# Ledger of designs, part 35: peptides against a protein of PDB entry 4X86

Target 1, 56 residues: chain A of PDB entry 4X86
Amino acid sequence: EGPQLLLSEAVSRAAKAAGARPLTSPESLSRDLEAPEVQESYRQQLRSDIQKRLQE

## One batch from the design tools (peptide; made by RFdiffusion4, then SolubleMPNN)

Design b2_p17_8_s1 (from b2_p17_8, 6 letters changed)
Fold by OpenDDE base, seed 3:
Order: structure tokens, then C-alpha cells, then sequence
Structure b2_p17_8_s1 (fold): chain B 56 residues (1-56), chain A 17 residues (1-17)
């Protein structure tokens, strides 16, 4: 449901903001973050967090 | 989300220490 935001993009932006570079590679990091179970957990949390904010 | 953190924490440790 709704538009999909990638966890890999969120983590990439956060890492950039923190001035952090992976010890491995961007490709390796993205591969791990794009695992279906990880992406789905991110989507669920994002939706829940937005709903919580709107209900306050 | 405890589930996301459970999945994300080891990934971040592996790639960022």
C-alpha cells in the first residue's frame, strides 16, 4: 500500500548526513538492506510512525 | 519497531562497526 520508500535510500541519506562510509562497499550494504524481510519491516515501521504522528 | 531494529542492527554493525 502506498508509495514505496527504500530502506537502502534512507540509510544512505543518514550515513551521508553523518559523514559515514561503509567498511565494506555501498553495493554490499545495499544488498543486505534490500532483503525482503528488512524492507518490509521498514515499510511497516514507517507507516506506523506516520500514523502515530497524525494521531497526536 | 523492535523487529526492524533486530534486523537492522547487525547489518549496521557489519558495515559501519
Amino acid sequence: as target 1 above (56 residues)
Amino acid sequence: SEELQRLLAPILERHFG
Scores: peptide ipSAE 0.636, ipTM 0.901, DockQ to the pose 0.823
Fold by OpenDDE base, seed 1:
Structure b2_p17_8_s1 (fold): chain B 56 residues (1-56), chain A 17 residues (1-17)
Amino acid sequence: as target 1 above (56 residues)
Amino acid sequence: SEELQRLLAPILERHFG
């Protein structure tokens, strides 16, 4: 398996760009985003999106 | 896409409203 961007990092960057701060805490948000099923669905979607772009 | 959204949406709602 190659390099990957964690969903937690992606959401953190998006929140920063939007000027959004969690109602809970960054740590609590990260814990939820690091759930295996969530991270795997993100990886699959990201790979799918990249493949689609390459096929265009 | 749908699978990710089903998992991600409730998390975002909890933490960002």
Scores: peptide ipSAE 0.636, ipTM 0.900, DockQ to the pose 0.849
Fold by OpenDDE base, seed 4:
Formats: C-alpha cells, sequence, structure tokens
Structure b2_p17_8_s1 (fold): chain B 56 residues (1-56), chain A 17 residues (1-17)
C-alpha cells in the first residue's frame, strides 16, 4: 500500500459509487491497476494536482 | 497527466467496455 491512496482503491470506490460492475472481475481489474507503472503515474498525477491547488 | 490517461484508458476499456 502506502501513504497515498492506491489507484485500485480509488477506482473501486468510484465504480461502486457509479453502480458499475466490471465485465471481468474486481480482482482482474485490481491486478491491472496495481501495475507499478500505473500506480506511479497515479502518484505523480496526484502530487501534481495537490501542488497546483496549493499554488492557487 | 497524459501519461496516466494513456495507461488507464485501455484498462478501463478492457474491464468496462
Amino acid sequence: as target 1 above (56 residues)
Amino acid sequence: SEELQRLLAPILERHFG
């Protein structure tokens, strides 16, 4: 895990909120979202978004 | 970032159509 929210957790929460169900499975979706390159891109985006908000 | 979207889009397409 880590100090920041995992992308897989963020997407899971969003899917539940939208009433969306994957065509595959929650496990398959999580596996893809937990790929290191995907999680790192999410971390960088999240950090960038926070920094932008702090500068506004 | 465009990088995140490029990585995320095909994943969402695969699992949600």
Scores: peptide ipSAE 0.637, ipTM 0.900, DockQ to the pose 0.853; fails the geometry check
Fold by OpenDDE base, seed 5:
Structure b2_p17_8_s1 (fold): chain B 56 residues (1-56), chain A 17 residues (1-17)
Amino acid sequence: as target 1 above (56 residues)
Amino acid sequence: SEELQRLLAPILERHFG
């Protein structure tokens, strides 16, 4: 079981790279992104994307 | 997935517009 990139961290990094700053705060954004249902959907999406890549 | 987008879109809209 290796470390997984959380959606909140992924979005944080993407926002930084884009020079985007939340209207609210990084903390409140992360809180919303860390909701269990959101994180689980992200995990499923990531797995699906990887599987699709392997099938190509 | 559409499920992720349904959850993510309103969050991004709230925080980034």
Scores: peptide ipSAE 0.637, ipTM 0.901, DockQ to the pose 0.831; fails the geometry check

Design b2_p17_8_s2 (from b2_p17_8, 6 letters changed)
Fold by OpenDDE base, seed 1:
Structure b2_p17_8_s2 (fold): chain B 56 residues (1-56), chain A 17 residues (1-17)
Amino acid sequence: as target 1 above (56 residues)
Amino acid sequence: SARLQELLAPILERHFG
């Protein structure tokens, strides 16, 4: 868990909103998205995006 | 960022095409 949504949760929500289902499985997708380097990159990007908006 | 896209794009391609 963390201060921001997990990438896996964000992608799941986006896929649902788009009516998209993975060719593989939700579990397989989650495993890939939960890789530490992927999650950290997402966290950094999200923080950066929020900071940019606050500075506008 | 480029870093996130570099990591995420191949994952999305694998699972969603």
Scores: peptide ipSAE 0.650, ipTM 0.901, DockQ to the pose 0.830
Fold by OpenDDE base, seed 5:
Structure b2_p17_8_s2 (fold): chain B 56 residues (1-56), chain A 17 residues (1-17)
Amino acid sequence: as target 1 above (56 residues)
Amino acid sequence: SARLQELLAPILERHFG
């Protein structure tokens, strides 16, 4: 239940770091990434990845 | 997660090719 980073924000940061720009627009990309099912799957994956790291 | 990749891959393909 800690702080959660939106997938859209995570991708935005990653794209910026990589110097990548969408063929469409940042807004269009963000809209798709903000879909509830996408965000939830990201939340689950993030939690799982962290838990795995703690056990390695 | 297979679920995240399933959802994310087509989005990234659409916007980044």
Scores: peptide ipSAE 0.658, ipTM 0.903, DockQ to the pose 0.798; fails the geometry check
Fold by OpenDDE base, seed 3:
Structure b2_p17_8_s2 (fold): chain B 56 residues (1-56), chain A 17 residues (1-17)
Amino acid sequence: as target 1 above (56 residues)
Amino acid sequence: SARLQELLAPILERHFG
């Protein structure tokens, strides 16, 4: 299996690119994003999105 | 799927408003 991004990493990169800073802390945000159900939903959505593009 | 958005939206609201 190739490398995959965690949702927390994806959001961190997006926030940095946008110059956005959380009201709480980067650590608190990452902790919430790393919840198993959140990460799994991200993995499923990403896989689905890629499959859709491959079918075009 | 709306599942990710259902989980992600309240997290983003909490941390970014």
Scores: peptide ipSAE 0.646, ipTM 0.900, DockQ to the pose 0.818
Fold by OpenDDE base, seed 2:
Structure b2_p17_8_s2 (fold): chain B 56 residues (1-56), chain A 17 residues (1-17)
Amino acid sequence: as target 1 above (56 residues)
Amino acid sequence: SARLQELLAPILERHFG
């Protein structure tokens, strides 16, 4: 399919914006965030949130 | 849904405290 938005990318951008550094490592954080169940839950919530906004 | 929060909370706690 087309490009996929990753939770890991979203969190990385948020952390950068906040000037936050993980206690562990960016790599270990990304690995945890890229777990299939985590990514899927992110996709579902993102879709739901967007749908709510479109209906307002 | 609270599913993302359930999964994300422990991850953020582990990596950011």
Scores: peptide ipSAE 0.650, ipTM 0.901, DockQ to the pose 0.787

Design b2_p17_8_s3 (from b2_p17_8, 6 letters changed)
Fold by OpenDDE base, seed 2:
Structure b2_p17_8_s3 (fold): chain B 56 residues (1-56), chain A 17 residues (1-17)
Amino acid sequence: as target 1 above (56 residues)
Amino acid sequence: SARLAALLAPILERHFG
């Protein structure tokens, strides 16, 4: 239930679009961004943002 | 949120400086 977008995917796409390359590796960055607490915080933020938009 | 920002800050610093 609710948004299931991955933060790691969002950041990877944004970095690619901006031509930004991590000092480490895309894989290392994705691993950190896929940490459960980080992903859950992102899910909560995304849900909140969508709800706010629907209330405008 | 402040929570997400707090979690992201050290990650972004580590990988992008």
Scores: peptide ipSAE 0.671, ipTM 0.905, DockQ to the pose 0.844
Fold by OpenDDE base, seed 3:
Order: C-alpha cells, then sequence, then structure tokens
Structure b2_p17_8_s3 (fold): chain B 56 residues (1-56), chain A 17 residues (1-17)
C-alpha cells in the first residue's frame, strides 16, 4: 500500500534529464537500486515526504 | 531521514563516481 514508484525509475529519469550516464550500465545501476532494503527506504521516505507536503 | 541517503550514496558513487 502507498506509493508504488520505483527508486530505479526516479533515478533513471533524473539521470536522463541531467545527461548523466553511469560508468557501469543502466542495468547494473537498476539492479543496485532495486535491492529490497533500498526500495523500502525510498518508499518510506516518499510516503513521509508526501504526508509532510500535504500538511503544509 | 538519513537511511535512504546512507544506502543511496555508495550506489551513486559506484556508478557515477
Amino acid sequence: as target 1 above (56 residues)
Amino acid sequence: SARLAALLAPILERHFG
């Protein structure tokens, strides 16, 4: 439940917008970003940030 | 929260330097 956005997708979009290319590969970067603990931390942070913004 | 930052920093360093 809650936001289902992927950190890997967010970083990919940001990198593309900035013209940044990884030294490794997009696939390698995505694998690291999709690690369960990383994605869960992102989900928690995103939820918290959204809630804070809604209360402003 | 610093948790995400702590996890993300080494990943970004590895892939982007």
Scores: peptide ipSAE 0.672, ipTM 0.904, DockQ to the pose 0.846
Fold by OpenDDE base, seed 1:
Structure b2_p17_8_s3 (fold): chain B 56 residues (1-56), chain A 17 residues (1-17)
Amino acid sequence: as target 1 above (56 residues)
Amino acid sequence: SARLAALLAPILERHFG
């Protein structure tokens, strides 16, 4: 339940827009960002942010 | 959140630091 946007996808899009390139590789960065605990914390943050915005 | 920031900091440092 809740938002299912991947943090790795969000960061990839942001990096592309900013012209930022990691010292390692986009693939290595994405792998780290796809760690379950990282994705879960992102999901919680995203849900919280949306909820706050709806209450404003 | 502090949790997400704490998890992201070392990842970003590793790849962009």
Scores: peptide ipSAE 0.670, ipTM 0.904, DockQ to the pose 0.809
Fold by OpenDDE base, seed 4:
Structure b2_p17_8_s3 (fold): chain B 56 residues (1-56), chain A 17 residues (1-17)
Amino acid sequence: as target 1 above (56 residues)
Amino acid sequence: SARLAALLAPILERHFG
Protein backbone atom coordinates (compact mmCIF):
# COMPACT_ATOMS: atom_id res chain seq x y z
CA GLU B 1 0.00 0.00 0.00
CA GLY B 2 1.05 3.57 -0.59
CA PRO B 3 2.21 5.65 -3.54
CA GLN B 4 2.19 3.83 -6.87
CA LEU B 5 4.08 6.37 -8.94
CA LEU B 6 6.52 4.75 -11.32
CA LEU B 7 10.17 5.63 -11.04
CA SER B 8 10.51 5.06 -14.76
CA GLU B 9 7.92 7.75 -15.39
CA ALA B 10 9.58 10.16 -12.99
CA VAL B 11 13.00 9.67 -14.56
CA SER B 12 11.56 9.91 -18.05
CA ARG B 13 9.99 13.26 -17.22
CA ALA B 14 13.18 14.51 -15.62
CA ALA B 15 15.31 13.42 -18.56
CA LYS B 16 12.97 15.08 -21.03
CA ALA B 17 12.98 18.30 -19.03
CA ALA B 18 16.78 18.27 -18.97
CA GLY B 19 17.11 17.41 -22.63
CA ALA B 20 18.96 14.26 -21.67
CA ARG B 21 18.91 11.23 -23.95
CA PRO B 22 20.08 7.81 -22.86
CA LEU B 23 23.04 6.22 -24.61
CA THR B 24 20.96 3.07 -24.86
CA SER B 25 17.25 3.60 -25.39
CA PRO B 26 14.31 4.93 -23.43
CA GLU B 27 12.91 1.41 -23.42
CA SER B 28 16.01 -0.20 -21.96
CA LEU B 29 16.26 2.52 -19.34
CA SER B 30 12.64 2.01 -18.36
CA ARG B 31 13.16 -1.73 -18.11
CA ASP B 32 15.98 -1.27 -15.61
CA LEU B 33 14.04 1.30 -13.62
CA GLU B 34 11.04 -1.00 -13.43
CA ALA B 35 12.99 -3.73 -11.66
CA PRO B 36 10.98 -4.77 -8.59
CA GLU B 37 13.64 -3.86 -6.04
CA VAL B 38 14.15 -0.45 -7.63
CA GLN B 39 10.46 0.35 -7.79
CA GLU B 40 9.94 -0.80 -4.20
CA SER B 41 12.79 1.37 -3.00
CA TYR B 42 11.24 4.30 -4.84
CA ARG B 43 7.83 3.60 -3.30
CA GLN B 44 9.34 3.54 0.17
CA GLN B 45 11.21 6.75 -0.47
CA LEU B 46 8.09 8.49 -1.75
CA ARG B 47 6.08 7.38 1.24
CA SER B 48 8.75 8.60 3.61
CA ASP B 49 9.06 11.92 1.80
CA ILE B 50 5.32 12.48 1.82
CA GLN B 51 5.14 11.73 5.51
CA LYS B 52 7.96 14.15 6.19
CA ARG B 53 6.25 16.86 4.18
CA LEU B 54 3.01 16.35 6.07
CA GLN B 55 4.90 16.80 9.33
CA GLU B 56 6.35 20.14 8.30
CA SER A 1 17.86 6.84 3.33
CA ALA A 2 20.32 6.15 0.57
CA ARG A 3 18.75 2.90 -0.59
CA LEU A 4 17.16 4.35 -3.70
CA ALA A 5 20.26 6.34 -4.55
CA ALA A 6 22.40 3.24 -4.32
CA LEU A 7 20.14 1.36 -6.71
CA LEU A 8 19.62 4.27 -9.08
CA ALA A 9 23.23 5.39 -9.46
CA PRO A 10 24.52 2.43 -11.46
CA ILE A 11 21.45 2.47 -13.68
CA LEU A 12 21.92 6.13 -14.52
CA GLU A 13 25.63 5.59 -15.06
CA ARG A 14 24.94 2.76 -17.49
CA HIS A 15 22.41 4.69 -19.54
CA PHE A 16 23.70 8.25 -19.36
CA GLY A 17 27.38 7.82 -18.59
Scores: peptide ipSAE 0.672, ipTM 0.904, DockQ to the pose 0.859

Design b2_p17_8_s4 (from b2_p17_8, 5 letters changed)
Fold by OpenDDE base, seed 3:
Structure b2_p17_8_s4 (fold): chain B 56 residues (1-56), chain A 17 residues (1-17)
Amino acid sequence: as target 1 above (56 residues)
Amino acid sequence: SAELDRLLAPILERHFG
């Protein structure tokens, strides 16, 4: 199933909202953010954050 | 998490300075 938003998509949306443009390219940035270890860390952090909030 | 930060920080630095 996985998360609704991938890290690359989340960062892309945030950058757009902030009017930020990478020094490289959006494609290059997305490629780096889509690295398996990065995406997995994001998934774990997201799950942890949600669990933390549910426990409050 | 520290793990995500360790992975994400250098990426953001490379692309945004």
Scores: peptide ipSAE 0.644, ipTM 0.899, DockQ to the pose 0.833
Fold by OpenDDE base, seed 4:
Structure b2_p17_8_s4 (fold): chain B 56 residues (1-56), chain A 17 residues (1-17)
Amino acid sequence: as target 1 above (56 residues)
Amino acid sequence: SAELDRLLAPILERHFG
């Protein structure tokens, strides 16, 4: 319900850290990553991953 | 998850090759 990390932001940070630049543009990449189904899948995985770590 | 991977793969391939 609260603030959520966007997949587009996560990927942007990862790409920057890796020194990688898209063949297209950061804006084009973000647009694709912000597709609702992609963002929702990311949210679900993130939640699941955190829960798994807490149960270890 | 496999679902996220399946969604991300074509996006990353398009933008990063």
Scores: peptide ipSAE 0.643, ipTM 0.899, DockQ to the pose 0.862
Fold by OpenDDE base, seed 2:
Formats: sequence, C-alpha cells, structure tokens
Structure b2_p17_8_s4 (fold): chain B 56 residues (1-56), chain A 17 residues (1-17)
Amino acid sequence: as target 1 above (56 residues)
Amino acid sequence: SAELDRLLAPILERHFG
C-alpha cells in the first residue's frame, strides 16, 4: 500500500488555500481531525467519490 | 457522505465557527 493522506492534512491544505485560521489552534484542529472514526469516514468517502467519478 | 458530515460538522464549527 502507498502513503495515506490524512483528513487533517487535507483540511490544513484547504485552510491554507483559503487563508483561513482556526479560532483555536492548528494543533488542536489536527488532533480532532485525526480521531480514528473521522479518518476512517474520510477514507471511505474519498474512495466512494473516486469510484463515482471513474464510473462517469 | 452523511457519516463524515456528521463527524466533521461539529469539529469545523468548534474551530472555525
């Protein structure tokens, strides 16, 4: 298996692109986003979204 | 997915309002 992109990394990149800064801290945000159930849901959605695009 | 949205929404609300 190859490297896995974390949701926390995806959100960090999106926030950077938008010039957005969290009210809390980047570290606190990342910690919440790295929760196992959140990461797994992200992985499943990403896979599903890609599959849908491949079918089009 | 609805599952990710349900998990992500409160996180984003907390950190970005």
Scores: peptide ipSAE 0.644, ipTM 0.900, DockQ to the pose 0.819
Fold by OpenDDE base, seed 1:
Structure b2_p17_8_s4 (fold): chain B 56 residues (1-56), chain A 17 residues (1-17)
Amino acid sequence: as target 1 above (56 residues)
Amino acid sequence: SAELDRLLAPILERHFG
């Protein structure tokens, strides 16, 4: 959904890679991670991090 | 960023401890 990976998707992939399961549910976790302010903060962070890496 | 960390930390703590 969209040009960039959603935070919820990124966290889900990271959790899966680590073999970690939420104490709640994947759906509950995703709902919290999909909050607009959280997603926007992630987008900004990701963009900033990429820019920094390109300058190294 | 500190902003993302502040938002993400409590979510992760709630769901993963």
Scores: peptide ipSAE 0.644, ipTM 0.899, DockQ to the pose 0.831; fails the geometry check

## One batch from the design tools (peptide; made by RFdiffusion4, then SolubleMPNN)

Design b2_p18_1_s1 (from b2_p18_1, 14 letters changed)
Fold by OpenDDE base, seed 3:
Structure b2_p18_1_s1 (fold): chain B 56 residues (1-56), chain A 18 residues (1-18)
Amino acid sequence: as target 1 above (56 residues)
Amino acid sequence: SPELQAFIQRILDAHTER
């Protein structure tokens, strides 16, 4: 799966592991995490992390 | 950068109680 779906799944899993009590459905959470602006921020973070790794 | 962190936190705040 692509980065957008990976982000959604990762955050959902992390929230569950942290014991956060849901106020909405998992689908609603995933939908918001899949918003274009969120995905763009994720892409930028990945790019930054990769660059840092390459420079180490 | 804190941009992604901010987005995720806002989303979690809207969808979780804590």
Scores: peptide ipSAE 0.546, ipTM 0.874, DockQ to the pose 0.520
Fold by OpenDDE base, seed 1:
Structure b2_p18_1_s1 (fold): chain B 56 residues (1-56), chain A 18 residues (1-18)
Amino acid sequence: as target 1 above (56 residues)
Amino acid sequence: SPELQAFIQRILDAHTER
């Protein structure tokens, strides 16, 4: 389970919880979230968050 | 990060109703 899958799952859950109405298929949304630049930003955010927690 | 947030928002805007 890589960062791309984690991000896609997290965003999908958040959108659903917020009651957002989809214009496209879930697969289309996931595909865009899997873009390398988006994945890298997510990976960096996760690393940063973990580092902050470890330093507390 | 603001960068990640911007990516997510743009993608959501393209795939969900406003």
Scores: peptide ipSAE 0.547, ipTM 0.875, DockQ to the pose 0.486
Fold by OpenDDE base, seed 4:
Structure b2_p18_1_s1 (fold): chain B 56 residues (1-56), chain A 18 residues (1-18)
Amino acid sequence: as target 1 above (56 residues)
Amino acid sequence: SPELQAFIQRILDAHTER
């Protein structure tokens, strides 16, 4: 699965774990999380995390 | 990344009950 799908799943799990009550469908939430600006931020975070781990 | 967290929080605010 691509980064956007992994992010969507992670956020959905986190929201559920926090007891957040959904107002919209999971598909609607996923659509917003797949926005280009969000995807780019996620990609940057992943790259940074990997680089930090490799440098430790 | 504070930028990513800000995006996620704004999206969650729109899709979850406050």
Scores: peptide ipSAE 0.547, ipTM 0.875, DockQ to the pose 0.505
Fold by OpenDDE base, seed 5:
Structure b2_p18_1_s1 (fold): chain B 56 residues (1-56), chain A 18 residues (1-18)
Amino acid sequence: as target 1 above (56 residues)
Amino acid sequence: SPELQAFIQRILDAHTER
């Protein structure tokens, strides 16, 4: 799966594990997570994490 | 990333009960 699907799945699982009750559908949540600014932040975080690991 | 964390928190607040 691509990064955006990975993020959506991870957030959904984390919310469930934390006992948060959903107000909307999983699709609605995913749609917001797919916003360009969110995806760019995720991409930057992923790149940063990889670079830091490679430098260890 | 503080930016990513802020986005996720805002989105969760909109889609889950507090």
Scores: peptide ipSAE 0.546, ipTM 0.875, DockQ to the pose 0.509

Design b2_p18_1_s2 (from b2_p18_1, 11 letters changed)
Fold by OpenDDE base, seed 3:
Structure b2_p18_1_s2 (fold): chain B 56 residues (1-56), chain A 18 residues (1-18)
Amino acid sequence: as target 1 above (56 residues)
Amino acid sequence: SPALQAFIEEILKAHFEF
């Protein structure tokens, strides 16, 4: 149980696909993306989006 | 959400050059 760390995976994948030049290590990026406040915001957004889809 | 967007923007700016 518990929230999945989907955001770090999604952002890392997107950044890679975009070809942006990394200034820091992937681990440093992941650490920031895994911050509790960031993950909570992501969880809320994800829940909202899912709810919207269910009502379509 | 605006909160998530703000977090992502700042994190991206800190870790990538666009």
Scores: peptide ipSAE 0.523, ipTM 0.868, DockQ to the pose 0.459
Fold by OpenDDE base, seed 4:
Structure b2_p18_1_s2 (fold): chain B 56 residues (1-56), chain A 18 residues (1-18)
Amino acid sequence: as target 1 above (56 residues)
Amino acid sequence: SPALQAFIEEILKAHFEF
């Protein structure tokens, strides 16, 4: 198992920076972002990004 | 990742008003 991913934190910060108005609680947003399929996609993206940077 | 982008887009639409 890998370390806990912090996608929810990144998305929350990005939404705030964009001036978006929250419609739901932060907990509700985190629950959706922490779904297994979303976290796996995030893990794959991070792995790919790191591998690309290491190969350059 | 297209999959990640799709997930994030749908989640953002559900939780934020732009």
Scores: peptide ipSAE 0.525, ipTM 0.869, DockQ to the pose 0.512
Fold by OpenDDE base, seed 5:
Structure b2_p18_1_s2 (fold): chain B 56 residues (1-56), chain A 18 residues (1-18)
Amino acid sequence: as target 1 above (56 residues)
Amino acid sequence: SPALQAFIEEILKAHFEF
């Protein structure tokens, strides 16, 4: 699985664990998560987290 | 990331009922 699929699965599972009911299909959720601005923010967060861990 | 968190929050609101 690529980063987009991992993010989508994590978000969906977390929401369900919090008692949320899905209103749309998993595919619809994935489309929103795949938006360029979301993916860039995710990439930046991932890079930052890795760099911080390496500096510990 | 505040930006990522904001995106996720809005996406959650659009796709889930809490």
Scores: peptide ipSAE 0.525, ipTM 0.869, DockQ to the pose 0.557
Fold by OpenDDE base, seed 1:
Structure b2_p18_1_s2 (fold): chain B 56 residues (1-56), chain A 18 residues (1-18)
Amino acid sequence: as target 1 above (56 residues)
Amino acid sequence: SPALQAFIEEILKAHFEF
């Protein structure tokens, strides 16, 4: 599916691992995470993280 | 990044009860 699916799943898993209870549906959460500004920030962070890993 | 973290935090507060 791509980065949007990966981000949604990562966020959901992290929240649940921290003991958080979902108040909304996974679809609702995914919709908010798919906002253009969020996805662009994610893309930039991902690229930056990959570059850092390659330099280690 | 600070921007991504800020977005995630706000979205988490809207969708989860901690």
Scores: peptide ipSAE 0.524, ipTM 0.868, DockQ to the pose 0.544

Design b2_p18_1_s3 (from b2_p18_1, 14 letters changed)
Fold by OpenDDE base, seed 2:
Structure b2_p18_1_s3 (fold): chain B 56 residues (1-56), chain A 18 residues (1-18)
Amino acid sequence: as target 1 above (56 residues)
Amino acid sequence: SPELEAFIQRILDAHFER
C-alpha cells in the first residue's frame, strides 16, 4: 500500500522524533545504515516481527 | 535480531549525543 521503509529512513525519522542531537551529518548516518547486509537483516527482522504480531 | 540491534546501537552512539 505504502512505500517500503528502509532502515536508514526509519532510524533517521525515529531519531528526529526522539529529539536526539546529531554529532554528524545526516548523510554520514545514512551511509552507515545503507550497507546491503544491514538492510537485509532489517528486512528479515521486520518480516519476522510482523508475522509474530499477526499470529498473536 | 540481537545482532542488528547491537549494530544499530553502535551506529547511534557514534552519530548522536547521549
Scores: peptide ipSAE 0.470, ipTM 0.853, DockQ to the pose 0.465
Fold by OpenDDE base, seed 4:
Structure b2_p18_1_s3 (fold): chain B 56 residues (1-56), chain A 18 residues (1-18)
Amino acid sequence: as target 1 above (56 residues)
Amino acid sequence: SPELEAFIQRILDAHFER
């Protein structure tokens, strides 16, 4: 649960749409996208982006 | 943010063929 799942889903869908050829399993990709560093960066960006949109 | 983009790029490079 949390930002890592939303990010993981977004990246997976984007990669599929781009026709990217995976070198690893979807589970392996998701595991890396769920790393704490990635999750925190995503949380910060999401908050910032939402704030900017609401200020317009 | 450039930080998040950098993280994602590194992950993509590791998991997808270029």
Scores: peptide ipSAE 0.456, ipTM 0.846, DockQ to the pose 0.464
Fold by OpenDDE base, seed 1:
Structure b2_p18_1_s3 (fold): chain B 56 residues (1-56), chain A 18 residues (1-18)
Amino acid sequence: as target 1 above (56 residues)
Amino acid sequence: SPELEAFIQRILDAHFER
């Protein structure tokens, strides 16, 4: 996993911050976001985006 | 990644009211 936020955690936090109204349980949402390939893509994107931001 | 973003959007649409 590592120190970076999991996709499921990131989405949950963002939804809460946006005041989104949930239709399902948090567990159901997390389950859909926990595909390994999705998490890895997220990790790579997050790292890349942070690097770009720091280089601006 | 457009693919990742699209995936996330679909999940959000399924789990949150629009």
Scores: peptide ipSAE 0.459, ipTM 0.849, DockQ to the pose 0.437
Fold by OpenDDE base, seed 5:
Structure b2_p18_1_s3 (fold): chain B 56 residues (1-56), chain A 18 residues (1-18)
Amino acid sequence: as target 1 above (56 residues)
Amino acid sequence: SPELEAFIQRILDAHFER
């Protein structure tokens, strides 16, 4: 699965574990997490994290 | 990433009760 799907799943699980009370459906939440700008931010963070680790 | 954190925070605020 792509980064956007992995991110969506991770956030959903974390919210549940934190006992957060949902106001919307899980599908609605996933849709927002799969937005292009969110995916791009995730990609950039991932690249940055890898670069940092390789330079340590 | 501050950008990703900001996006996630906004999404959480929109979908979960504070």
Scores: peptide ipSAE 0.484, ipTM 0.856, DockQ to the pose 0.484

Design b2_p18_1_s4 (from b2_p18_1, 11 letters changed)
Fold by OpenDDE base, seed 5:
Structure b2_p18_1_s4 (fold): chain B 56 residues (1-56), chain A 18 residues (1-18)
Amino acid sequence: as target 1 above (56 residues)
Amino acid sequence: SSALEEFIQAVLKANTEF
């Protein structure tokens, strides 16, 4: 729990919890999710979203 | 992709639940 997870790890956990499977291979999905620019965008948005939730 | 972005948004929302 919390913002400590990498995007790829967070997506994997969420997909498992929802019983969802990607149409593409797990390897292809991981490649996209592990890109540093994608990870940084995730971190920034997660921080922003947490702040918004705290203000609700 | 659009599908990936939508899924990421869902993950972000789930991760903001304390």
Scores: peptide ipSAE 0.074, ipTM 0.594, DockQ to the pose 0.081
Fold by OpenDDE base, seed 1:
Structure b2_p18_1_s4 (fold): chain B 56 residues (1-56), chain A 18 residues (1-18)
Amino acid sequence: as target 1 above (56 residues)
Amino acid sequence: SSALEEFIQAVLKANTEF
């Protein structure tokens, strides 16, 4: 399986794996995670991590 | 926010899967 490109999906996976639930409403969390600047930062970090893995 | 950035980093570190 490939890396998740959406931060919201990555967070959902992490929460599921940990059996965790957000303390705030799911709507509030989603709103923050869907902010364009937040998603772009995640995308850049993901690309960086992929590049590092490819260079190993 | 700072708290959100910390959470994002935790997610990236714990769940990086290629």
Scores: peptide ipSAE 0.071, ipTM 0.577, DockQ to the pose 0.089
Fold by OpenDDE base, seed 3:
Structure b2_p18_1_s4 (fold): chain B 56 residues (1-56), chain A 18 residues (1-18)
Amino acid sequence: as target 1 above (56 residues)
Amino acid sequence: SSALEEFIQAVLKANTEF
């Protein structure tokens, strides 16, 4: 129920809940999601979203 | 890729539960 801090975990959870499967290999998708710049962007967005929700 | 970024944004928008 808490926020997912890792992008790969958040995406995996969402995909599973929706019954979605990637068109590319799982390894290729994981590689893209684990890229440091992508993870950092997600972390910043998540932090921003949490802050916005707390300000409501 | 642009497709990956669009998917990530969709996940973020749908993720309203903290």
Scores: peptide ipSAE 0.063, ipTM 0.563, DockQ to the pose 0.085
Fold by OpenDDE base, seed 4:
Structure b2_p18_1_s4 (fold): chain B 56 residues (1-56), chain A 18 residues (1-18)
Amino acid sequence: as target 1 above (56 residues)
Amino acid sequence: SSALEEFIQAVLKANTEF
């Protein structure tokens, strides 16, 4: 749930919680979500969001 | 893709409780 959480894992949790299934294969989705640049963007966004919430 | 980006943003917004 923190900055160390993989985007793919976060998406899987969200999808499960919402009862959602990807339109594409889970393998294809995981491949996209596990791309290093995507993971890095997620990490940066998460850090930014945490900082914003701490200031609220 | 744009669809993937929108989905990621939705996940981020939904998981802001961290």
Scores: peptide ipSAE 0.067, ipTM 0.578, DockQ to the pose 0.087

